# Peptides against a protein of PDB entry 1EBD, part 24

Target 1, 138 residues: chain A of PDB entry 1EBD
Amino acid sequence: KASYEGKVAAEAIAGHPSAVDYVAIPAVVFSDPECASVGYFEQQAKDEGIDVIAAKFPFAANGRALALNDTDGFLKLVVRKEDGVIIGAQIIGPNASDMIAELGLAIEAGMTAEDIALTIHAHPTLGEIAMEAAEVAL

## One batch from the design tools (peptide; made by RFdiffusion4, then SolubleMPNN)

Design b1_p11_7_s3 (from b1_p11_7, 7 letters changed)
Fold by OpenDDE base, seed 1:
Structure b1_p11_7_s3 (fold): chain B 138 residues (1-138), chain A 11 residues (1-11)
Amino acid sequence: as target 1 above (138 residues)
Amino acid sequence: RRAENRRRLLE
């Protein structure tokens, strides 16, 4: 967020039109395990009256996480029930800080859980957990 | 949706 705001400010100073757009801004904590979030938390969506599916998949069931012996945590997708659009995601686990970018892209593009579920992810990878969580949401 | 998007990509 701060880096993005700095870029917008620099562009404005340079005479380029720019605006701050806070859609799908990631938040990351580089703890062990890492924590990352983008968009709505489940409770935030509910508090705003959005009917959601919270689809959770554990790293303990991910082939790459098992191979790395790093299986703590999960990925959660927050999916709007009305249209299947992904409106939030949380990751606690290995490489969460980088993996959140795929989900930020999905939210920014207005993608559905089905879009991710039907996207082939390499096996075995940490990233395929997004596909697994998306399948839970279907 | 996916099938339609794929068709558009291939056209």
Scores: peptide ipSAE 0.037, ipTM 0.654, DockQ to the pose 0.049; fails the geometry check
Fold by OpenDDE base, seed 5:
Structure b1_p11_7_s3 (fold): chain B 138 residues (1-138), chain A 11 residues (1-11)
Amino acid sequence: as target 1 above (138 residues)
Amino acid sequence: RRAENRRRLLE
């Protein structure tokens, strides 16, 4: 957020049209395991009356995580049931701080779980877990 | 197909 605000400010100072546009602001905790989130938590969506699917996939079932012997945690997608749009994501596990970027992009672009599920992810990778969680949401 | 319907979630 602060970095983005700095960029917007710099662009404005340089005379370029720019506006602060906060849609999906990631939050990261660089713990072990790492924690990352973007958009709605499941309970937040429910509290707002949004009917959601919370699609969870564990790193213990991810081939790369197994190979790395780093299988703690999970990825969770918060998907609006009405249209399958991804409105939130949480990751606890290896490389969560970087992996959250894909889901931030997905939310910003109004993508659905199907969009992620139909995106080929390299095998074996940690990022593949996003595809797996998306498939759970279908 | 779905790409055509994509826009910022909060637009």
Scores: peptide ipSAE 0.051, ipTM 0.634, DockQ to the pose 0.335
Fold by OpenDDE base, seed 2:
Structure b1_p11_7_s3 (fold): chain B 138 residues (1-138), chain A 11 residues (1-11)
Amino acid sequence: as target 1 above (138 residues)
Amino acid sequence: RRAENRRRLLE
């Protein structure tokens, strides 16, 4: 967020049209386990009257997480029920700070849970958790 | 979209 805002500010100072848009800006806490979020939380979407599917998949069910002996946490996808569009994601677990980038891209691109579910992820990887959560949302 | 096309191929 701060880095992005700095870029926008620099562009504005240079006389270029610029705007800050917080649609899919990730928030990360580098704790153990790491926490990352982008877009809507489930309750935020509900408070705005958006009918959502919250799909959750635990790290404990992922082969890479098991191999790393680091299985705490989960990934949650917040999916708009009407059209299957991903509008938010939360990750608590190893490498959450990097894993959130895929989901930020998905939200910015207007992708659906089906788009991620049908994308082949390398096996075994933590990235498969996003795919598995997307399958839950179908 | 690519996912839609893939789904159609699998049908």
Scores: peptide ipSAE 0.049, ipTM 0.719, DockQ to the pose 0.042
Fold by OpenDDE base, seed 4:
Structure b1_p11_7_s3 (fold): chain B 138 residues (1-138), chain A 11 residues (1-11)
Amino acid sequence: as target 1 above (138 residues)
Amino acid sequence: RRAENRRRLLE
């Protein structure tokens, strides 16, 4: 967030139109396991009256996580039921800090769970967990 | 589809 705001400020100073959009600003905690979040948490969406699917997939079921012997945690997608749009994601687990970027992009682009589910992810990768969670949301 | 989905998310 701070880095992004700095970029926006620099662009504004340079005379380029720029604005901060907080829709998909990631939050990362570099703990062990790492934690990352973007967009809505499930309860936040519910509190705003959004009917959501919370699709959760564990790293213990991910082939790359198994190969790395690092299977703690999960990925959760928060998907709006009415249109399947991804409105939030949380990752607790290996490489969460980097993996959140895919979901941030998905949210910014207004992608659906189906868009992620139908995107081929390399096998085996940690990133496949996003696809697996998206399939749960279908 | 995508543009409309983005709009709905911002509303």
Scores: peptide ipSAE 0.032, ipTM 0.601, DockQ to the pose 0.739

Design b1_p11_7_s4 (from b1_p11_7, 9 letters changed)
Fold by OpenDDE base, seed 4:
Structure b1_p11_7_s4 (fold): chain B 138 residues (1-138), chain A 11 residues (1-11)
Amino acid sequence: as target 1 above (138 residues)
Amino acid sequence: RRKENRERLKE
């Protein structure tokens, strides 16, 4: 966030149109396990009157996480029911700080859960958990 | 599709 705001400020000073969009800015806590979030939390969406599907998939069911013996946590997708658009994501688990970028991209691009579900992820990878959660949301 | 979904998100 701070780095992004600095970039926006630099662009503004240089006379380029730029704006901060906090919805697509990830928040990361480098704890053990790592925590990362982008877009809406489930409750935030509900508080705004958005009907959502909260699709959760545990790292304990991810082949790479099992191989790494690091299976704490989960990925949660917050999907708008009306159109299947991903509006938020939370990851607690291995490599959450890096993995959140895929979901940030998905949200920024207005992707649906179907888009992620139909994207081939390498096997076995932690990233497959996004695909698995997306399938849950369908 | 992608562009349409993005616009819907911003509504």
Scores: peptide ipSAE 0.025, ipTM 0.545, DockQ to the pose 0.624
Fold by OpenDDE base, seed 3:
Structure b1_p11_7_s4 (fold): chain B 138 residues (1-138), chain A 11 residues (1-11)
Amino acid sequence: as target 1 above (138 residues)
Amino acid sequence: RRKENRERLKE
C-alpha cells in the first residue's frame, strides 16, 4: 500500500495523471507463522450484506507442509455464494507472504473457486492448499 | 466467464 501510494505521489508531482486504487491490496505480517490477507475477510463481507462461503483448509493436511514438518495454520477463501467469485483470502502458515500473490491475482481477475480448483498445482507443494480450499468451496 | 466477472466487480 505505502509503496503504491508513493508511486502515485511521485507521478502527481511530476505532473502526470495518477489515481489511487485500493482494490485487492495485500497485507502481510512476517510473523511465525506468517500471516497474509487480500480482499474481504468473512465478517467484512457479511457486514456488507454479502452472502459468502468461507472455505478453510489446514496446512496439517498438505503433503508439502507435512514433509517440511511445518503444518501450523490454514488457508481461507471467501467466496461469494451468488456466483462463486473469490472476493477474499487469508493465509496463516508457511510461505503465506508469497502464496497470497496467487490469490490476489485470482481476485483481481474475477476468478471463481472453480477456476482455482481446476488449476493444476505442482505436487507436492504448499501452493496446492489453494486448490484444496477452492474444492471445499464448491 | 472471467471477463464477465471482472465487469461485475467494477460495478
Scores: peptide ipSAE 0.027, ipTM 0.547, DockQ to the pose 0.493
Fold by OpenDDE base, seed 2:
Structure b1_p11_7_s4 (fold): chain B 138 residues (1-138), chain A 11 residues (1-11)
Amino acid sequence: as target 1 above (138 residues)
Amino acid sequence: RRKENRERLKE
């Protein structure tokens, strides 16, 4: 967020039209395991009256996580039930800080769980967890 | 399904 706002400010100072316009800002904690979040948490969506599907997939069920012997945690997708649009994601696990970028892109672009589920992810990768969670949401 | 989804993404 700060880096993005810094770019906007620099552009404005340089005389270019620029505005802060974002839907989802990622939040990352570089702990072990890493934690990352973007968009709505399940309870936040519910508190705002949004009907959601919370789809969870564990790292323990992922081939790459098993190969790395690092299977703690999960990925959770928060999907708006009405139209299947992804409105939030949380990741606790290895490489969560990088994995969140795909889901940030999906949220910013207004993608659905089906869009992620139908995207071929390389095998075996941690990225497949996003695909698997998206399949759960369908 | 994949064909339909791909067309939706182009719209």
Scores: peptide ipSAE 0.029, ipTM 0.652, DockQ to the pose 0.071
Fold by OpenDDE base, seed 1:
Structure b1_p11_7_s4 (fold): chain B 138 residues (1-138), chain A 11 residues (1-11)
Amino acid sequence: as target 1 above (138 residues)
Amino acid sequence: RRKENRERLKE
């Protein structure tokens, strides 16, 4: 967030039209396990009256996480029921700080859970968990 | 193929 705001400020100072849009700004905590979030939390969406599906998939069921002996945590997708659009994601687990970028892209592009579910992910990878969570949301 | 599959899943 701070880095992005700094870029927007620099562009404004340079005379370029620029605006801050917070729709898909990731938040990361570099703990063990790592925590990352982008877009809505489930409760935030509910508080705004958005009917959502919260699809959760555990790293304990991910082949790469098992191979790495690092299976704590989960990925959660927050999906708007009306149209299947992904409006938020949370990751607690290995490589969460990097994996959140795929989901940030998906939110910015207005992708659905089906879009991720039908995207082939390499096997076995940590990123494959996004596809698994998307299938749960279907 | 993928686009067609997405539309089918939305039905």
Scores: peptide ipSAE 0.031, ipTM 0.685, DockQ to the pose 0.056

Design b1_p11_8_s1 (from b1_p11_8, 3 letters changed)
Fold by OpenDDE base, seed 3:
Structure b1_p11_8_s1 (fold): chain B 138 residues (1-138), chain A 11 residues (1-11)
Amino acid sequence: as target 1 above (138 residues)
Amino acid sequence: SAREELLELVR
């Protein structure tokens, strides 16, 4: 966030068109397990009257996590029920700090759970858990 | 901790 704001400011000073647009700003805690979030939490969406599906998939069921013997945690997608659009995501588990970027992109682009579910993810990888969670939301 | 707070929000 701070680095993005600095880049926008530098571009503005240099006379280039630029605007700050805060849509899907990730938050990361580099703990063990790592924690990452982008967009809505389930309860935040409900408090705003958004009908959501909370799709959760555990790392204990992910092939790469099993191979690494690091299976604590889960990925959670917050999906708007009316159109299937992803509006939030949380990851607690291995490599959460890097994996959140895919979901940030999906939210920024207005993608659906189906878009992620139909995207081929390499097997076996930790990132495959995003596809599995998206499948749960269908 | 920040981690604990995030865990509470996700659950």
Scores: peptide ipSAE 0.028, ipTM 0.651, DockQ to the pose 0.036
Fold by OpenDDE base, seed 5:
Structure b1_p11_8_s1 (fold): chain B 138 residues (1-138), chain A 11 residues (1-11)
Amino acid sequence: as target 1 above (138 residues)
Amino acid sequence: SAREELLELVR
């Protein structure tokens, strides 16, 4: 957030005015396992009256995680039922701090679970777990 | 454990 705001300010000073306009701010804990979140948690959405699907996929079922012998945790997508739009994501597991960026992008762009499910992810990668969770949400 | 605490946070 601070880095993004700094870039916007620099661009404005350079004669290219920009505005800070973002929806999703990631939160990361660099623990073992790593923890990352962006957008709504399931309960937050429910508390606001949003009908959601919480789609969870475990790292224990991810080929890269198995190869790394680091299969603890999961990825959860929070998907709005009315239109399939991803409104939140949580990751606990390997490389969560970097993997959250894809989901932050998806949320900012208003993408659906179908959009992620139909996006080809390299095999085997940890990132495939996002695709797998998206398929669960369909 | 730290893991359990994190799981409580993200579940």
Scores: peptide ipSAE 0.027, ipTM 0.626, DockQ to the pose 0.029
Fold by OpenDDE base, seed 4:
Structure b1_p11_8_s1 (fold): chain B 138 residues (1-138), chain A 11 residues (1-11)
Amino acid sequence: as target 1 above (138 residues)
Amino acid sequence: SAREELLELVR
């Protein structure tokens, strides 16, 4: 975020149109396990009156996580029930800091859980967990 | 910690 804000400022100074106006700004904590979030948390959405489904999938059920012996945590998708649009995502687990980018893209693009579920992810990868969670949301 | 806060919000 700070780096991006700096880039926007530099571009503005250079006369390029730039703005920090994002729906989904990622937050990352480089702990063990890593924690990453983008968009709404489930409770935040509920507090704002958004009817959501929270789809959760554990790393313990992910083939790559098992192979790495790093199965702590989960991915949670926060999906708006009305239209299936992903409005938030949280990842606690291996490579969460990198994996959150896919979901940030999905949120910014207004993608649905179906879009992610229908996207083929390589097997076995940690990234498959996004697909699995998306399938849960359907 | 930030991690703990995130965990509370996610769980």
Scores: peptide ipSAE 0.031, ipTM 0.673, DockQ to the pose 0.038
Fold by OpenDDE base, seed 1:
Structure b1_p11_8_s1 (fold): chain B 138 residues (1-138), chain A 11 residues (1-11)
Amino acid sequence: as target 1 above (138 residues)
Amino acid sequence: SAREELLELVR
């Protein structure tokens, strides 16, 4: 966020109008395991009256995580029931800080759980967990 | 901590 705001400011100073429009701002905690979030948490969505599906998939069931012997945690997708659109995601586990970017992109683009489920993820990768969680939401 | 807060929100 700060980096992006700095870029916008620099562009403005250079005479290029730019706007900061945040739909999904990622938050990362570089702990062990890493924690990352973007968009709505399940309870936040519920508090706003959004009917959601919370789809959770554990790293313990991810082939790459198993191979790395780093299987703590999970990925959670928060999916709006009305249209299947992903409105939030949380990751606790290996490489969460980088993996959140895919989900940030999905949320910014208004993608559905089906879109993610139908996206081929390389095998074996940690990133497959997003696809697996998306399948849970279907 | 920030981690604890996130864990609470995710669960």
Scores: peptide ipSAE 0.029, ipTM 0.661, DockQ to the pose 0.038

Design b1_p11_8_s2 (from b1_p11_8, 3 letters changed)
Fold by OpenDDE base, seed 2:
Structure b1_p11_8_s2 (fold): chain B 138 residues (1-138), chain A 11 residues (1-11)
Amino acid sequence: as target 1 above (138 residues)
Amino acid sequence: SAREELLKLVR
């Protein structure tokens, strides 16, 4: 967020149109395991009257996580039931701080769980967890 | 902590 705001300020000074208006600003906690979030939490969506699917996939079911012997945690997708659009994501696990970027992109672009589920991810990678969670949401 | 609050919200 701070880095983005700095870029917007620099662009404004340079005379370029720019605004700080992101729906999906990531938050990261560099703990062990790492924690990352972007967009809505499930309860936030429910409190706003949005009917959602909360799809979870555990790191323990991922081939790369198993190979790394680091299987603590899960990825959670928050998907709007009406149209399948991803509105939030949370990750607790190895490399969560980097994995959240794909989901931030998906939310900002208005992508669906189907879009991610149909995207080929390299095998074996931690990135496949996003694809698997998206498949759970279908 | 921020981690603890995140854990509460994702469960």
Scores: peptide ipSAE 0.029, ipTM 0.670, DockQ to the pose 0.037
Fold by OpenDDE base, seed 5:
Structure b1_p11_8_s2 (fold): chain B 138 residues (1-138), chain A 11 residues (1-11)
Amino acid sequence: as target 1 above (138 residues)
Amino acid sequence: SAREELLKLVR
């Protein structure tokens, strides 16, 4: 957030006015396992009256995680039922701090679980877990 | 454990 705001300010000073207009701010804990979140948690969405699907996929079922012998944790997508739009994501597991960026992009762009499910992810990668979780949400 | 504490945050 601070880095993004700094860039917007620098661009404005350079004669290219920009506005800070973002929906989702990631939160990361660099622990072992790493923890990352962006957008709504399932309960937050429910508390706001949003009907959601919480789609969870474990790293224990991810080929890259198995190859790394680092299979603890999961990815969770929070998907709005009315339109399939991803409104939140949580990751506990390997590389969560970097993997959250894809999901932040998806949320900012208003993408659906179908959009992620239909996006080809390289095999085998940790990133495939986002695709797998998206398929669960369909 | 640290894992249990993190799970409280993301569940």
Scores: peptide ipSAE 0.022, ipTM 0.597, DockQ to the pose 0.029
Fold by OpenDDE base, seed 4:
Structure b1_p11_8_s2 (fold): chain B 138 residues (1-138), chain A 11 residues (1-11)
Amino acid sequence: as target 1 above (138 residues)
Amino acid sequence: SAREELLKLVR
């Protein structure tokens, strides 16, 4: 965020159109396991009166996580029930700090859980967990 | 910690 804000400022000074106006700004905690979030938390959405489904998939069920012996945590998708649009995502687990970018893209683009579920992810990868969680949301 | 706060929000 800070780095991006700095880039926007530099571009503005250089006369380029640039703004920080994003729906989904990622937050990352480089702990063990890593924690990453983008968009709404489930409770935030509920508090705002958004009817959501929270689809959760554990790393313990992910083939790559098992192979790495790093299976702590989960991915959670927060999906708006009305239209299936992903409005938030949280990842606690291996490579969460990098994996959150896919979901940030999905949220910014207004993608649905179906869009992610229908996207083929390489097997076995940690990234498959996004697809698996999306399937849960359907 | 930031991690603990995040966990509270996610769980």
Scores: peptide ipSAE 0.043, ipTM 0.735, DockQ to the pose 0.038
Fold by OpenDDE base, seed 3:
Structure b1_p11_8_s2 (fold): chain B 138 residues (1-138), chain A 11 residues (1-11)
Amino acid sequence: as target 1 above (138 residues)
Amino acid sequence: SAREELLKLVR
């Protein structure tokens, strides 16, 4: 966030058209396991009257996590029920700090759970868990 | 901790 704001400010000072547009700002805690979030939490969506599907998939069922012997945690997608659009995501587990970027992109682009579910993820990878969680939401 | 607070929000 701060680095993005600095870039926008530098571009504005240089006379280039630039605007700050905050839609999906990630938050990361570099703990063990790592924690990452972007967009809505399930309860935040419910408090705003959004009907959501909370799709959860555990790292204990992910092939790469098993191979690494690092299976604590899960990925959670918050999906708007009316149209299947992803409006939030949380990851607790291995490599959460990097994996959240895919979901940030999906939210910014207005993608659906189906878009992620139909995207081929390399096997076996930690990132494959996003596809599995998206399939749960279908 | 920050981790514990985030866990509360996710669960």
Scores: peptide ipSAE 0.032, ipTM 0.687, DockQ to the pose 0.036

Design b1_p11_8_s3 (from b1_p11_8, 4 letters changed)
Fold by OpenDDE base, seed 1:
Structure b1_p11_8_s3 (fold): chain B 138 residues (1-138), chain A 11 residues (1-11)
Amino acid sequence: as target 1 above (138 residues)
Amino acid sequence: SARDELLELVR
C-alpha cells in the first residue's frame, strides 16, 4: 500500500494524473505460519448482508506443503453466493505472504471461484491450494 | 497481536 501510494505521488509530482483505488488491499503478518488476507472476511460479508460461502482447504492436504513438511494452516475463500464471485481470501500457512497476490488479483478482476478452479496450477505447488479451495466453493 | 486478530477474524 505504501509503495503504491508512493508511486501515485511520484506520478502526480511528474504531472501525470493518478489515482489510488483500492478494491483489495492485502494485509500480511510475517509470522510462522504466515498470515495473509485480502478482501472480506466471512463475518464482515455477513455483517453487510452478503450471503457467502466460506470455502476452506487445509495445507495438510496440499502435496507441496506435505513435501516441505510445512502443513499448518489453510486457505479460505469468501465467495458471494449469488454470482460465485470471490470477495475475500485468507491464508494461514506457508508462503501466505506471496500466495495472497493471486487472490488479490482474482478479487480485483471480479473473478469467480469457478475461474480459479478452472485455472491450471502447477503440481505440486503451494498455489494449488487456491484451486482446491475454489473447488470446495463450487 | 496482528496475527491473533487475523486468526480470530478468519476462524
Scores: peptide ipSAE 0.082, ipTM 0.773, DockQ to the pose 0.037
Fold by OpenDDE base, seed 3:
Structure b1_p11_8_s3 (fold): chain B 138 residues (1-138), chain A 11 residues (1-11)
Amino acid sequence: as target 1 above (138 residues)
Amino acid sequence: SARDELLELVR
């Protein structure tokens, strides 16, 4: 976020119009477990009158997380009920800071939970949890 | 903390 804001500022100084879209910018906290978010939180969507499905899947049920003995936390998808489009995602758990990028891409591309559910993820990987959470949303 | 705030929003 800070680096993106810096780029916007540099463009403004150069006389080029630019804007920061804070909704699309991921937020990461490098704690243990890591925390990451992109797009809408469930409550934010509800406050704006968007009917959503909040689909959660725990790392305790992920094969790679089990193998790593790092199973704390979960992935949450915020899915718009009207059309199944993913509008937000949060991860609390192993490698959340990197894993959030896949979901950021999905949100920016306007993908649905079905799109993610039907995407084959390598086994065993932490990334499979996104597929599992997407299946919960269906 | 930032972590606590995020947890509040997610859980």
Scores: peptide ipSAE 0.072, ipTM 0.761, DockQ to the pose 0.041
Fold by OpenDDE base, seed 4:
Structure b1_p11_8_s3 (fold): chain B 138 residues (1-138), chain A 11 residues (1-11)
Amino acid sequence: as target 1 above (138 residues)
Amino acid sequence: SARDELLELVR
């Protein structure tokens, strides 16, 4: 966020149109396991009266995580029930800091859980967990 | 910690 804001400022100074206008700004905590979030938390959505599906998939069920012996945590998708649009995501687990970018992209693009579920993810990969969670949301 | 706060929001 700070780096992006700095870039926007630099671009503005340089006379380029730029704005910090994101729906999905990621937050990352580089702990062990890593924690990452983008968009709505489930409770935030509920507090705003948004009917959501919270789709959760554990790293303990992810083939790559098992192979790495790093299975702590989960991925959670917050999906708007009305239209299936992903409005938030949280990842606690291996490579969360990088994996959150896919979900940030999905949220910014207004993608649905179906869009991710139908996107082929390489097997076995940590990123495959996003597809699995998306399938849960369907 | 920030991690703990995040965990509370997610779980």
Scores: peptide ipSAE 0.077, ipTM 0.764, DockQ to the pose 0.037
Fold by OpenDDE base, seed 5:
Structure b1_p11_8_s3 (fold): chain B 138 residues (1-138), chain A 11 residues (1-11)
Amino acid sequence: as target 1 above (138 residues)
Amino acid sequence: SARDELLELVR
């Protein structure tokens, strides 16, 4: 956030109009396992009266995680039922701090679980878990 | 901790 805001300010000073208009700010904890979140948590969405699907996929079922012998945790997608739009994501597990970026992009772009499910992810990769979780949401 | 708080929200 601070970095992005700084860039916007610099661009404005340079005569290039820019605005800070983002929906989702990622939160990362560099623990072991790493933790990352962007957008709504499941309960937050429910508290706001949003009907959601919480699609969870474990790293224990991810081929790359198995190969790395680092299978603790999961990825969770929070998907709005009315239109299938992803409104939140949480990752607890390997490389969560970097993997959250894909999901942040998806949320900011208003993508659906289907969009991610239909996006080809290399096999085997940790990132593939996003596709797997998206398929769970369908 | 921040991690504990996040875990609480995710679970």
Scores: peptide ipSAE 0.069, ipTM 0.755, DockQ to the pose 0.036

